# Designs tried in a protein design run: peptides against a protein of PDB entry 4GXB. Part 22

Target 1, 277 residues: chain A of PDB entry 4GXB
Amino acid sequence: VPTEEVSLEVLLSNGQKVLVNVLTSDQTEDVLEAVAAKLDLPDDLIGYFSLFLVREKEDGAFSFVRKLQEFELPYVSVTSLRSQEYKIVLRKSYWDSAYDDDVMENRVGLNLLYAQTVSDIERGWILVTKEQHRQLKSLQEKVSKKEFLRLAQTLRHYGYLRFDACVADFPEKDCPVVVSAGNSELSLQLRLPGQQLREGSFRVTRMRCWRVTSSVPLPSGSTSSPGRGRGEVRLELAFEYLMSKDRLQWVTITSPQAIMMSICLQSMVDELMVKKS

## One batch from the design tools (peptide; made by RFdiffusion4, then SolubleMPNN)

Design b1_p10_6_s3 (from b1_p10_6, 7 letters changed)
Fold by OpenDDE base, seed 1:
Structure b1_p10_6_s3 (fold): chain B 277 residues (1-277), chain A 10 residues (1-10)
Amino acid sequence: as target 1 above (277 residues)
Amino acid sequence: MEVFHNPVFE
């Protein structure tokens, strides 16, 4: 692609549009810096955020596809898909809520975290009780952003990334699940017929390894769910989990977001490594 | 097929 100056749209978690002028040859960090400059985010806080490729759903929700890598050219990465559904989103890229303290010290950082958190609550990524929701609304009406975040930090699945409904082979084969990544775990929420909502927690520290695989289903038999076109690539995330003492078991999640799940696992591992060091 | 080994596996 020839090096040209272009206008690139980057979205915040709440859908707010940030337009930046960049070169088509600008790498991810260059674009991130441009976005930070546009928002007046200090340079020392840039590292707490990343750019993500997402698919915008009809309802305006974001389906995370992957994190943009350092060597990528965001303009090329998004435009090469030739679909307006794909967007670039700015989001915080750390897992430990302790890092919020650093970001919240700055007005712009505070605003970014606030906007993201409000959005995550509205989308049901963060789980709230009725009473908690009332309290959050009150704080939102008062525009008490710091207090809002402090309360939000105590909520279930704060800081988690929620994925689209998918399928896992645990606890049963072909079990519909909703996967969320955060707090050094994968949370699998499931509702079996006639049963209450259940949650399985898979801690990263108990995963020996994981892999992402792609396969093309053979045109054979029945389970062409009408929505999965014949010949669509099936992505799976599989991890080997320590279920009990000396008992390892593979758990497989079938999801178009398997790559993003793997990225989350790696990111959580990396953060844990930093803490141990 | 790339397998990622977890260095923080306990």
Scores: peptide ipSAE 0.563, ipTM 0.956, DockQ to the pose 0.872
Fold by OpenDDE base, seed 3:
Structure b1_p10_6_s3 (fold): chain B 277 residues (1-277), chain A 10 residues (1-10)
Amino acid sequence: as target 1 above (277 residues)
Amino acid sequence: MEVFHNPVFE
């Protein structure tokens, strides 16, 4: 693609549009810096955020596809898909809520975290009780962003990324699940017929390894999962998990977001490595 | 097939 100046739209978690003028040849970091400059985010806080490729759903929610890599050209990455459903989103890219303290010290950083958190609550990514929801709304009405975040930090699945409903082979084969990544774990929520909502927690520190695979299902008659077109590539994330002492078991998640899940795992591992050093 | 080994596996 010839180097040209273009207007690129980057969305915040709440759907707010940030327009930046960049070159088609600008890499991910260049675009991120342009977005930061547009928002007046200081340079020392840029590293706490990343650009993500997402697919906007009909309801306006985002299905995360992947994190944009450093060598990528965001303009090319999004436009090459030739669909207006694909967007670039700015989101925080760390997991430990302790890093919120650094970001919250700046007005712009605070606003970004606040907007993201409000959105995550509204979308049901962060789980809240009725009473907690009332408290959050009260703080929102008072425009107390710091207090809002402090309360939110205590909530279940704060800082998690929630994925679209998918299928896992745990605890049973072909089990419908909702996967969320955060706090150095994958959370698998499931509801079996006639049972209460259950959550399986898979800590990253108990994963020996993981892999992403792609396959083309053969047109075998019966098991076309509703909604997948004939011949659609199936992506799977599999991880080998220490279930008990000296007992490793593979768990496989079938999801179009398997790549994003793997990126989350690597990101969580990287953050843990930094803490151990 | 790429397998990612976890260095923080405990």
Scores: peptide ipSAE 0.564, ipTM 0.956, DockQ to the pose 0.873
Fold by OpenDDE base, seed 4:
Structure b1_p10_6_s3 (fold): chain B 277 residues (1-277), chain A 10 residues (1-10)
Amino acid sequence: as target 1 above (277 residues)
Amino acid sequence: MEVFHNPVFE
């Protein structure tokens, strides 16, 4: 792609648009810096955020596709898909809420976290009780962003990324699940017939390894994947999990977001590595 | 097939 100056739209989690003038040849970090500059986010806080490729659904929700890598050209990455549904989103890229303290010290950082958190609650990524919701709304009305975040930090699945409904082979084959990543775990929420909602927590520290695979179902194959057309690419995330002492079991999630899930796992692992150092 | 080994596995 020829190097040209272009206007690139980057969205916040809440859909707020940030327009930046960048070069088509600008790499992810360059674009991120441009966004930061536009928002007046200080340089020392840039590292707490990343750019993500997402697919905007009809309801305005974002389906995260992947994190943009450092070597990528965000303009090319998004435009090459030739669909307006694909967007670039700025989101915090750490998992430990302790890092919020650093970000919240800055007005812009605070605003970003606030906007993201509000959005996550509205989208049901963060789970709230009725009373908590009332409290949050009150704080929102008062525009008490710090207090809002402090309360939000205590909520279930705060800081998690929620994926689209998909299928897993756990606890049984072809089980519909909703996967969320956060707090160094994958949370699998499921409801089996006649049962109440269950959550399986898969801590990253108990994953020996994981992999992402892509396959095309064979036309003559007896295996049909619900929701996929014949011959469509099937993505799977599989991880080997220590279920109990000396008992490893593979868990496989079938999802178009398998790549993003893997990226989340790696990101969580990386953060844990930092903590151990 | 690429397998990611977890260095923080316990």
Scores: peptide ipSAE 0.563, ipTM 0.955, DockQ to the pose 0.858
Fold by OpenDDE base, seed 2:
Order: sequence, then C-alpha cells, then structure tokens
Structure b1_p10_6_s3 (fold): chain B 277 residues (1-277), chain A 10 residues (1-10)
Amino acid sequence: as target 1 above (277 residues)
Amino acid sequence: MEVFHNPVFE
C-alpha cells in the first residue's frame, strides 16, 4: 500500500468516534499515539491502552476479534476486511484493577475508564445486582466518575472481556457457554437444562498450556458453531487444566473468538509474570 | 500446531 495520509476512525468502548489523521504506513503504536494525542491522553498512559479489531454487531455491541499487533498497519488491517462491520476500538489493555489508580489520576484516563465501564455494565459484561445498578445510576447522574469506578471495581466481572455465546466440552460435550476473560481466569457461564446458571472458573495459573486450532468442516458436516454456515472455519481454544492434584484435563472452547481468547490468556500471563518479577 | 506454554503455571 502506498504511503498516503488518511483519516482513520477509532472507536471508544461506548462507540464514541475518534478521527485521526495518519499515514497508511503507520503502525499500531503510531496510530495509538495519534489517538492519544487527539484525546489529550499523556504519553505515559498510552501503554495502558491498546487497539483492538472488533466486529460491530447489529445491536451495536462489539465482538472482539483480536488485539492489533505492533507490526500491523491499523488502516490496512481494518480496510482490507472490506466490511463496515469491522472497527478499531481503543480499550484498556491491563487486567489488574490496581492499574486503574494510575490511569484515573489523569482526567482523560479517568474519562476513558469511565466510558468503558459504563459501556461494559450496559452490555452486561459487568454483572450487577438491582441495588448496585441503582447506586451506579445515581453516581452516573451525579457524574461522579471516580466514585463510579470505585464501586464498579467491586462488581463481578469488572475488567472482564465478554465473548459471544459459544460452545465448550466442559462440563459436558457441546455445552453452550458464555466465556469471559479477566482477573487471571476464564469464566465459563452455562445453564444446563433444568439447572440454575453455573459458572466454571478456570484460573490461568492452573493452565499448563493452551492452543488455538483451525479446522474446516467437511461440506457434509454439521455446523461448527451456532450461527455459522457449513464449511466455515472452526476455531477452537483448548487449554490443559489442572483439575485436581496431578490430574490434567483438556478443556476445549469452540468459538470464532478463539484467537482473541488466546490473546487474553497470553496478556494475563504476561501481566502475572510482571507481578512476579 | 502452536502450543503456548504457561510460565506461571502452578
């Protein structure tokens, strides 16, 4: 692609559009810096955020596809898909809520976290009780962003990334699940027939390894995942989990977001490694 | 097939 100046749209979690003028040859960090500059986010806080490729659903929700890598050209990455459904989204890229303290010290950082958190609650990524919801709404009305975030930090699945409904082979084969990544775990929410909502928590520290596989079902085969046609690529995330003492078991999640899940796992692992150092 | 080994595995 020839180097040209272009206007690139980057969305915040709430769908707010940030337009930046960049070169087609600008890499992910260059674009991120441009977005930061546009938002007046200080340089020392840029590292707390990343650019993500997402697919915007009909309801306006974002299905995260992957984190844009350092070597990528965001303009090319998004435009090459030739679909208006694909967007670039700015989101915080750390897991430990303790890092919120650093980000919240800055007005722009605070606003970004606030907007993201509001969106995550509205989309059901963060789970709230009725009373908590009332409290949050009150704080929103008062525009008490810091207090809002402090309350939100205590909520279930705060900081989690929620994936589209998919299928897992745990606790039984072909179980419909909703996977969320956060707090150094994968949370699998499921409802079996006649049962209440259950959550399986898979801590990253108990995952020996994981892999992403891609397969193409045979034309005569069944649909690989809900909502996908026959013959579409099937992605799976499998991780080997320490279920009990000296008992490892593979758990497999079938999802078009398997790559994103793997990215989340790696990101959580990386963050944990930093904490251990 | 790429397998990611977890260095923080316990």
Scores: peptide ipSAE 0.565, ipTM 0.956, DockQ to the pose 0.838

Design b1_p10_6_s4 (from b1_p10_6, 7 letters changed)
Fold by OpenDDE base, seed 1:
Structure b1_p10_6_s4 (fold): chain B 277 residues (1-277), chain A 10 residues (1-10)
Amino acid sequence: as target 1 above (277 residues)
Amino acid sequence: EVVFENPVFE
């Protein structure tokens, strides 16, 4: 692609559009800086955010595809897909809510976190009780963004990334699940026939390793899963988990978002490593 | 196949 000046649309979590003029040859960081400048986000806060490639569903929800890497050209990455449903989204890219304190000190940072959190609640990524929802709405009406975030930080799955419904082989084969990543874990929500909604937690510190695989099933052996995207390609995330003392077991999630799940795992691992250093 | 080893495994 020839180097040219282009207009690139970047969305916030709530769907707010940010238009930036960039070069087709601008890398991810260059585009991120342009977005930050447009929003008046200070340079020292840029590192708390990343650009993500997402697929916008018909209802406006975002299905996260992957994080844009440093060497990528966001304009090329999104336009090469030749589909208007793919978007670039700005979102915070850390897991520990303690880092919110740094971001919240700035008006723009506060607004970004607030907008993201409101969106996550509205989309059901953050789990709230009726009473909590009432409190949050009250704070939202008052536009008390700091207080809103402080309350939100205490809620279940705050800071988590929720994936589309998919399938896992745990606890049973071909079990429909909803996976969420956050707080150094993968949370698997599931409802078995005749059972109440239950949640399984897989802590990153108990994963010895993980892998992503892709395959093309034979027509006669094709398995349909709700979380499987269109097409014949099947993506799986598998991790070897320490279930108990000296007992490792592989858990496999079949999802078109397996790559994104792996990226989340790596990101959480990286953050934990920083804390240990 | 690429396997990611976890350095924070305990």
Scores: peptide ipSAE 0.582, ipTM 0.963, DockQ to the pose 0.848
Fold by OpenDDE base, seed 2:
Structure b1_p10_6_s4 (fold): chain B 277 residues (1-277), chain A 10 residues (1-10)
Amino acid sequence: as target 1 above (277 residues)
Amino acid sequence: EVVFENPVFE
């Protein structure tokens, strides 16, 4: 791709558009810096955010495809897909809410976290009770961003990334589940017929390993991935989990977002490694 | 097949 100056659109979690002028040859960090400059985010806070490739769903929600890698050219990565559904999104890229303190001290950082959190609540990524929702709305009306975030930090699945409904083989084969990644875990929420909502929590520290596999179903075969037709690529995330003492068991999630899930796992692992050092 | 070993496994 020849080096040219182009206008690139980067979205915030709430859909706010940030237009930046970059070179087609600019790598992910270059684009991220351009976005940060446009937002007036200080350099020392850039590392708390990343660019993600997402697919905008019909309802306006984002289905995260993957985190843009350092060597990538965001302009090329998004335009090569030749679909307007694909967007680049800026989002915080850490898991421990303690890092919010570093980001919140800056006005722009605070605004970014606030916008993201509002969006996550609105989209149901963060789970709230009716009373909590009322409290949050009150704080929104007052535009008390810090207090809003402090309350939000206490909420269930704060900081989690929620994935599209998919299928897992746990607790039983072909279980419809909603997977969320955060707080050094994968949360699998499911409702079996006639049962209450159940959640399986899989802590990263109890995962010995994980893998992503790609397969093409046979023409006569059915895909277990919701919304995918026959013959489409099937992605699976499998992790070997320590269920009990000396008992390892593989858990497999079938999802077109398996790659993103793996990226989340690696990211959570990386963060934990930093904490251990 | 690519397998990711978890260094924080306990």
Scores: peptide ipSAE 0.584, ipTM 0.963, DockQ to the pose 0.874
Fold by OpenDDE base, seed 3:
Structure b1_p10_6_s4 (fold): chain B 277 residues (1-277), chain A 10 residues (1-10)
Amino acid sequence: as target 1 above (277 residues)
Amino acid sequence: EVVFENPVFE
């Protein structure tokens, strides 16, 4: 693509549009810096955020496709898909809530975290009780952003990324599940027939390895993943998990977002490595 | 297939 100046739209978690003028040849970091400048986010806070490719669903929710890589050209990456459903989203890219302290010291950083958190709650990514919801709404009405975040940090699945409903082979074959990534784990929520909601927690530190596979199932083959027909490309994330002492077991998640899940795992691992060093 | 070994595995 020839180098040209273009207007690129980047969305915040709440759907707010940020328009930036960039070159088609600008890489991910260049675009991120442009967005930061537009928002007046300090340079030292840019590293706490990343650009993500998402598919906007009919209800306005975002289905995360992947994090944009450093070598990518965001303008090309999004426009080459030739669909208005695909968007570029700015979101925080760390997992440990302790890093919120660094970000929320700045007005713009605080606003970004606040907007993201509000959105995550509204979309059900962060799980809240009725009473907690009331408290959050009260703080929101008072525009107490810091207090709102402090309360939110204590909530179930704060900082998690929630994926679209998919299928796993755990605890049994072809189980419908909702996967969320955060706090150095994958959370698998499921409800088996006649049973209450269950959650399986898979800590990253107990994963020996993971892999992403792509396959094309035959029409007469295994069941298709939700939203995919037989014969269509199926993505799977599989991880080998230490269930008990010296007992490793593979868990496989079938999801179009398998790549994004893998990116989350790698990101969580990277963050843990930093803490360990 | 792409396999990732986990360096923080315990």
Scores: peptide ipSAE 0.584, ipTM 0.963, DockQ to the pose 0.913
Fold by OpenDDE base, seed 4:
Structure b1_p10_6_s4 (fold): chain B 277 residues (1-277), chain A 10 residues (1-10)
Amino acid sequence: as target 1 above (277 residues)
Amino acid sequence: EVVFENPVFE
């Protein structure tokens, strides 16, 4: 791709558009810096955020595809898909809410976290009770961003990424689940027929390993996965989990977002390693 | 098949 100056749109979690002038040859960090400059985010806070490739759904919700890697050219990465549904999104890229303290010290950082959190709540990524919702709305009306975030930090699935509904083989085969990643875990929410909502928490520290696989279903196979056209690529995330003492079990999630899930796992692992170190 | 070993596995 020839090096040219282009206008690139980067979205915040709430859909706010940030237009930056970059080169087509600018790498992820270059674009991130441009976005930071546009937002007046200080350099020392840039590392708390990353650029993600997402697919915007019809309702405006974002389905995270993957995190843009350092060597990537964001302009090329998004435009090569030749679909307007794909967007680049800026989002915080750490998991431990303790890092919020660093980001919140800056006005722009605070605003970014606030906007993201509001969006996550609105999209149901963060789970709230009725009373909590009332409190959050009150704080939002008062534009008390710090207090809003402090309350939000206590909420269930704060800081999590919520994935599209998918299928897992746990607790039983072909079980519809909603997966969320955060707090060094994968949360699998499911509702079996006639049962209450259940959540399986899979802590990263109890995952021995994980893998992502892609396969093309054979047309002759009786396993017509509903909703997948013949020949569509099937992505799976599988992890080997320590269910109990000396008992390892593979859990497999079938999802188009398997790659993103794996990226989240790696990111959480990396953060844990930093803490351990 | 790419398998990621978890260094923080306990």
Scores: peptide ipSAE 0.585, ipTM 0.964, DockQ to the pose 0.852

Design b1_p10_7_s2 (from b1_p10_7, 5 letters changed)
Fold by OpenDDE base, seed 2:
Structure b1_p10_7_s2 (fold): chain B 277 residues (1-277), chain A 10 residues (1-10)
Amino acid sequence: as target 1 above (277 residues)
Amino acid sequence: MIVFENPVFE
């Protein structure tokens, strides 16, 4: 691709558009720096955010495809897909809410976290009770961003990334589940017929390993991936989990977002490694 | 097949 100056659109979690002028040859970090500059985010806070490739769904929600890698050229990565559904999104890229303290001390950082959190609540990524929702709305009306975030930090699945409905083989085969990644875990929410909502929590520290597999179903085969037709690529995330003492069991999630899930796992592991050192 | 080993496994 010849080096040219182009206008690139980067979205915030709430859909706010940030237009940056970059070179087609600019790598992910270059684009991220350009976005940060446009937002007036200080350099020392850039590392708390990342660029993600997402697919915008019909309802305006984002289905996260993957984190843009360092060697990638964001302009090329998004335009090569030749679909307007694909967007680049800026989002915080850490898991421990303690890092919010570093980010929210800056006005721009605070605004970014606030916008993301509002969006996550609105999209149901963060789970709230009716009373909590009322409290949050009150704080929104007052535009008390810090207090809003402090309350939000206490909410269930704060900081989690929610994935599209998919299928897992746990607790039984072909279970429809909603997977969320955060707080060093994968949360699998499911509702079996006639049962209450159940959540399986899989802590990263109890995962011995994980893998992503790609397969093409046979023409006569059925896909377990919701919304995908026969013959489409099937992605699976499988992790070997310590269920009990000396008992390892593989859990497999079938999802077109398996790659993103794996990226989340690696990211959570990396963060834990930093804390452990 | 790529398998990711978890260094924080306990």
Scores: peptide ipSAE 0.533, ipTM 0.956, DockQ to the pose 0.880
Fold by OpenDDE base, seed 4:
Structure b1_p10_7_s2 (fold): chain B 277 residues (1-277), chain A 10 residues (1-10)
Amino acid sequence: as target 1 above (277 residues)
Amino acid sequence: MIVFENPVFE
């Protein structure tokens, strides 16, 4: 791709558009810096955020595809898909809410976290009770961003990424689940017929390993997975989990977002390694 | 097949 100056749109979690002038040859960090400059985010806070490739759904929700890697060219990465549904999104890229303290010290950082959190609540990524919702709305009306965030930090699945509904082989085969990643875990929410909502928490520290696989279903296979056209690539995330003492079990999630899930796992692992270090 | 080994596995 020839090096040219282009206008690139980067979205915040709430859909706010940030237009930056970059080169087509600018790498992820270059674009991130441009976005930071546009937002007046200080350099020392840039590392708390990353650029993500997402698919915008019809309802405006974002389906995270993957995190843009350092060597990537964001302009090329998004435009090569030749679909307007794909967007670049700026989001915080750490998991431990303790890092919020650093980000919140800056006005711009505070605003970014606030906007993201509001969006996550609105999208149902963060789970709230009725009373909590009332409190959050009150704080939002008062534009008390710090207090809003402090309350939000206590909420269930704060800081999690929620994935599209998918299928897992746990607790049983072909079980519909909603996966969320955060707090060094994968949360699998499921509702079996006639049962209450259940959540399986899979802590990263109890995952021995994980893998992502892609496969093309053979046309002759009787297992017509409903909704997948013949020949569509099937992505799976599988992890080997320590279920109990000396008992390892593979759990497999079938999802188009398997790659993103794996990226989240790696990111959580990386953060944990930093803490151990 | 690429398998990611978890260094923080306990």
Scores: peptide ipSAE 0.533, ipTM 0.957, DockQ to the pose 0.856
Fold by OpenDDE base, seed 3:
Structure b1_p10_7_s2 (fold): chain B 277 residues (1-277), chain A 10 residues (1-10)
Amino acid sequence: as target 1 above (277 residues)
Amino acid sequence: MIVFENPVFE
């Protein structure tokens, strides 16, 4: 693509549009810096955020496709898909809520975290009780952003990224599940027939390894994953998990977002490595 | 197939 100046739209978690003038040849970091400048986010806070490619669903929710890589050209990456459903979203890219302290010291950082958190709650990514919801709404009405975040940090799945409903082979074959990534784990929520909601927690530190695979099911072969027809490309994330002492078991998640899940795992691992050093 | 080994595995 020839180098040209273009207007690129980047969305915040709440759908707010940030328009930046960039070059088609600008890489991910260049675009991120442009967005930061537009928002008046300090340079030292840029590293706490990343650009993500998402698909906007009918209800306005975002289905995360992947994090944009450093070598990518965001303008090309999004426009090459030739679909208006695909968007670029700015979101925080760390997992430990302790880093919120650094970000929320700045007005713009605080606003970004606040907007993201409000959105995550509204979309059900962060789980709240009725009473907690009331408290949050009260704080929101008072525009007490810091207090809102402090309360939110205590909530279930704060800081998690929630994926679209998919299928796993745990605890049994072909189980419908909702996967969320955060707090150095993958959370698998499921409801088996006649049973209450269950959650399986898979800590990253107990994953020996993981992989993403792509396959094309035969029409007469195995059952199709939800939302995918037979013969369509199937993505799977599989990880080998230490279930108990010296007992490793593979867990496989079938999801179009398998790549994004893998990216989350790597990101969580990277963050843990930093903490260990 | 790419397998990611986990350096923080315990």
Scores: peptide ipSAE 0.532, ipTM 0.956, DockQ to the pose 0.879
Fold by OpenDDE base, seed 1:
Structure b1_p10_7_s2 (fold): chain B 277 residues (1-277), chain A 10 residues (1-10)
Amino acid sequence: as target 1 above (277 residues)
Amino acid sequence: MIVFENPVFE
């Protein structure tokens, strides 16, 4: 792609559009800086955010595909897909809510976290009780952003990334699950026939390793997920988990978002490593 | 196939 000046649309979590003029040859950091400048986000806060490639669903929800890497050219990455449903989204890229304190000190940072959190609640990524929801709405009406965030930080799955419904082989084969990543874990929500909604937690510190694999099922083969046609690429995330003392077991999640899940795992591991250093 | 080893495994 020739180097040219182009207008690039970057979305916030709530769907707010940020238009930036960049070069087609600008790398991820260059685009991120342009977005920050447009929003008047200070340079020292840029590192708390990343650009993500997402697929916008018909209802406006975002299905995260992957994080844009440093060497990528965001304009090329998104336009090469030749589909308007793919978007670039700005989102915070850390897991420990303690880092919110740094971001919240700035008006723009506060607004970004607030908008993201409101969106996550509205989309059901953050789990709230009726009473909590009432409190949050009250704070939202008052536009008390700091208080809103402080309350939100105490909620279940605050800071988590929620994935589309998929399938896992745990606790049983071909189990429909909803996976969320956050707080150094993968949370698997599931409802078995005749059972109540239950949640399994897989802590990153108990994962010895993980892998992502891709395969193309044979036409005569069965599909692992609803709506998936025969012969379509199947992605799987598998991790070897310490279930108990000296007992390792592989858990496999079949999902088109397996790559994104792996990216989340790596990101959480990286953050934990920083804390230990 | 790429396997990611976890350095924070305990």
Scores: peptide ipSAE 0.529, ipTM 0.956, DockQ to the pose 0.857

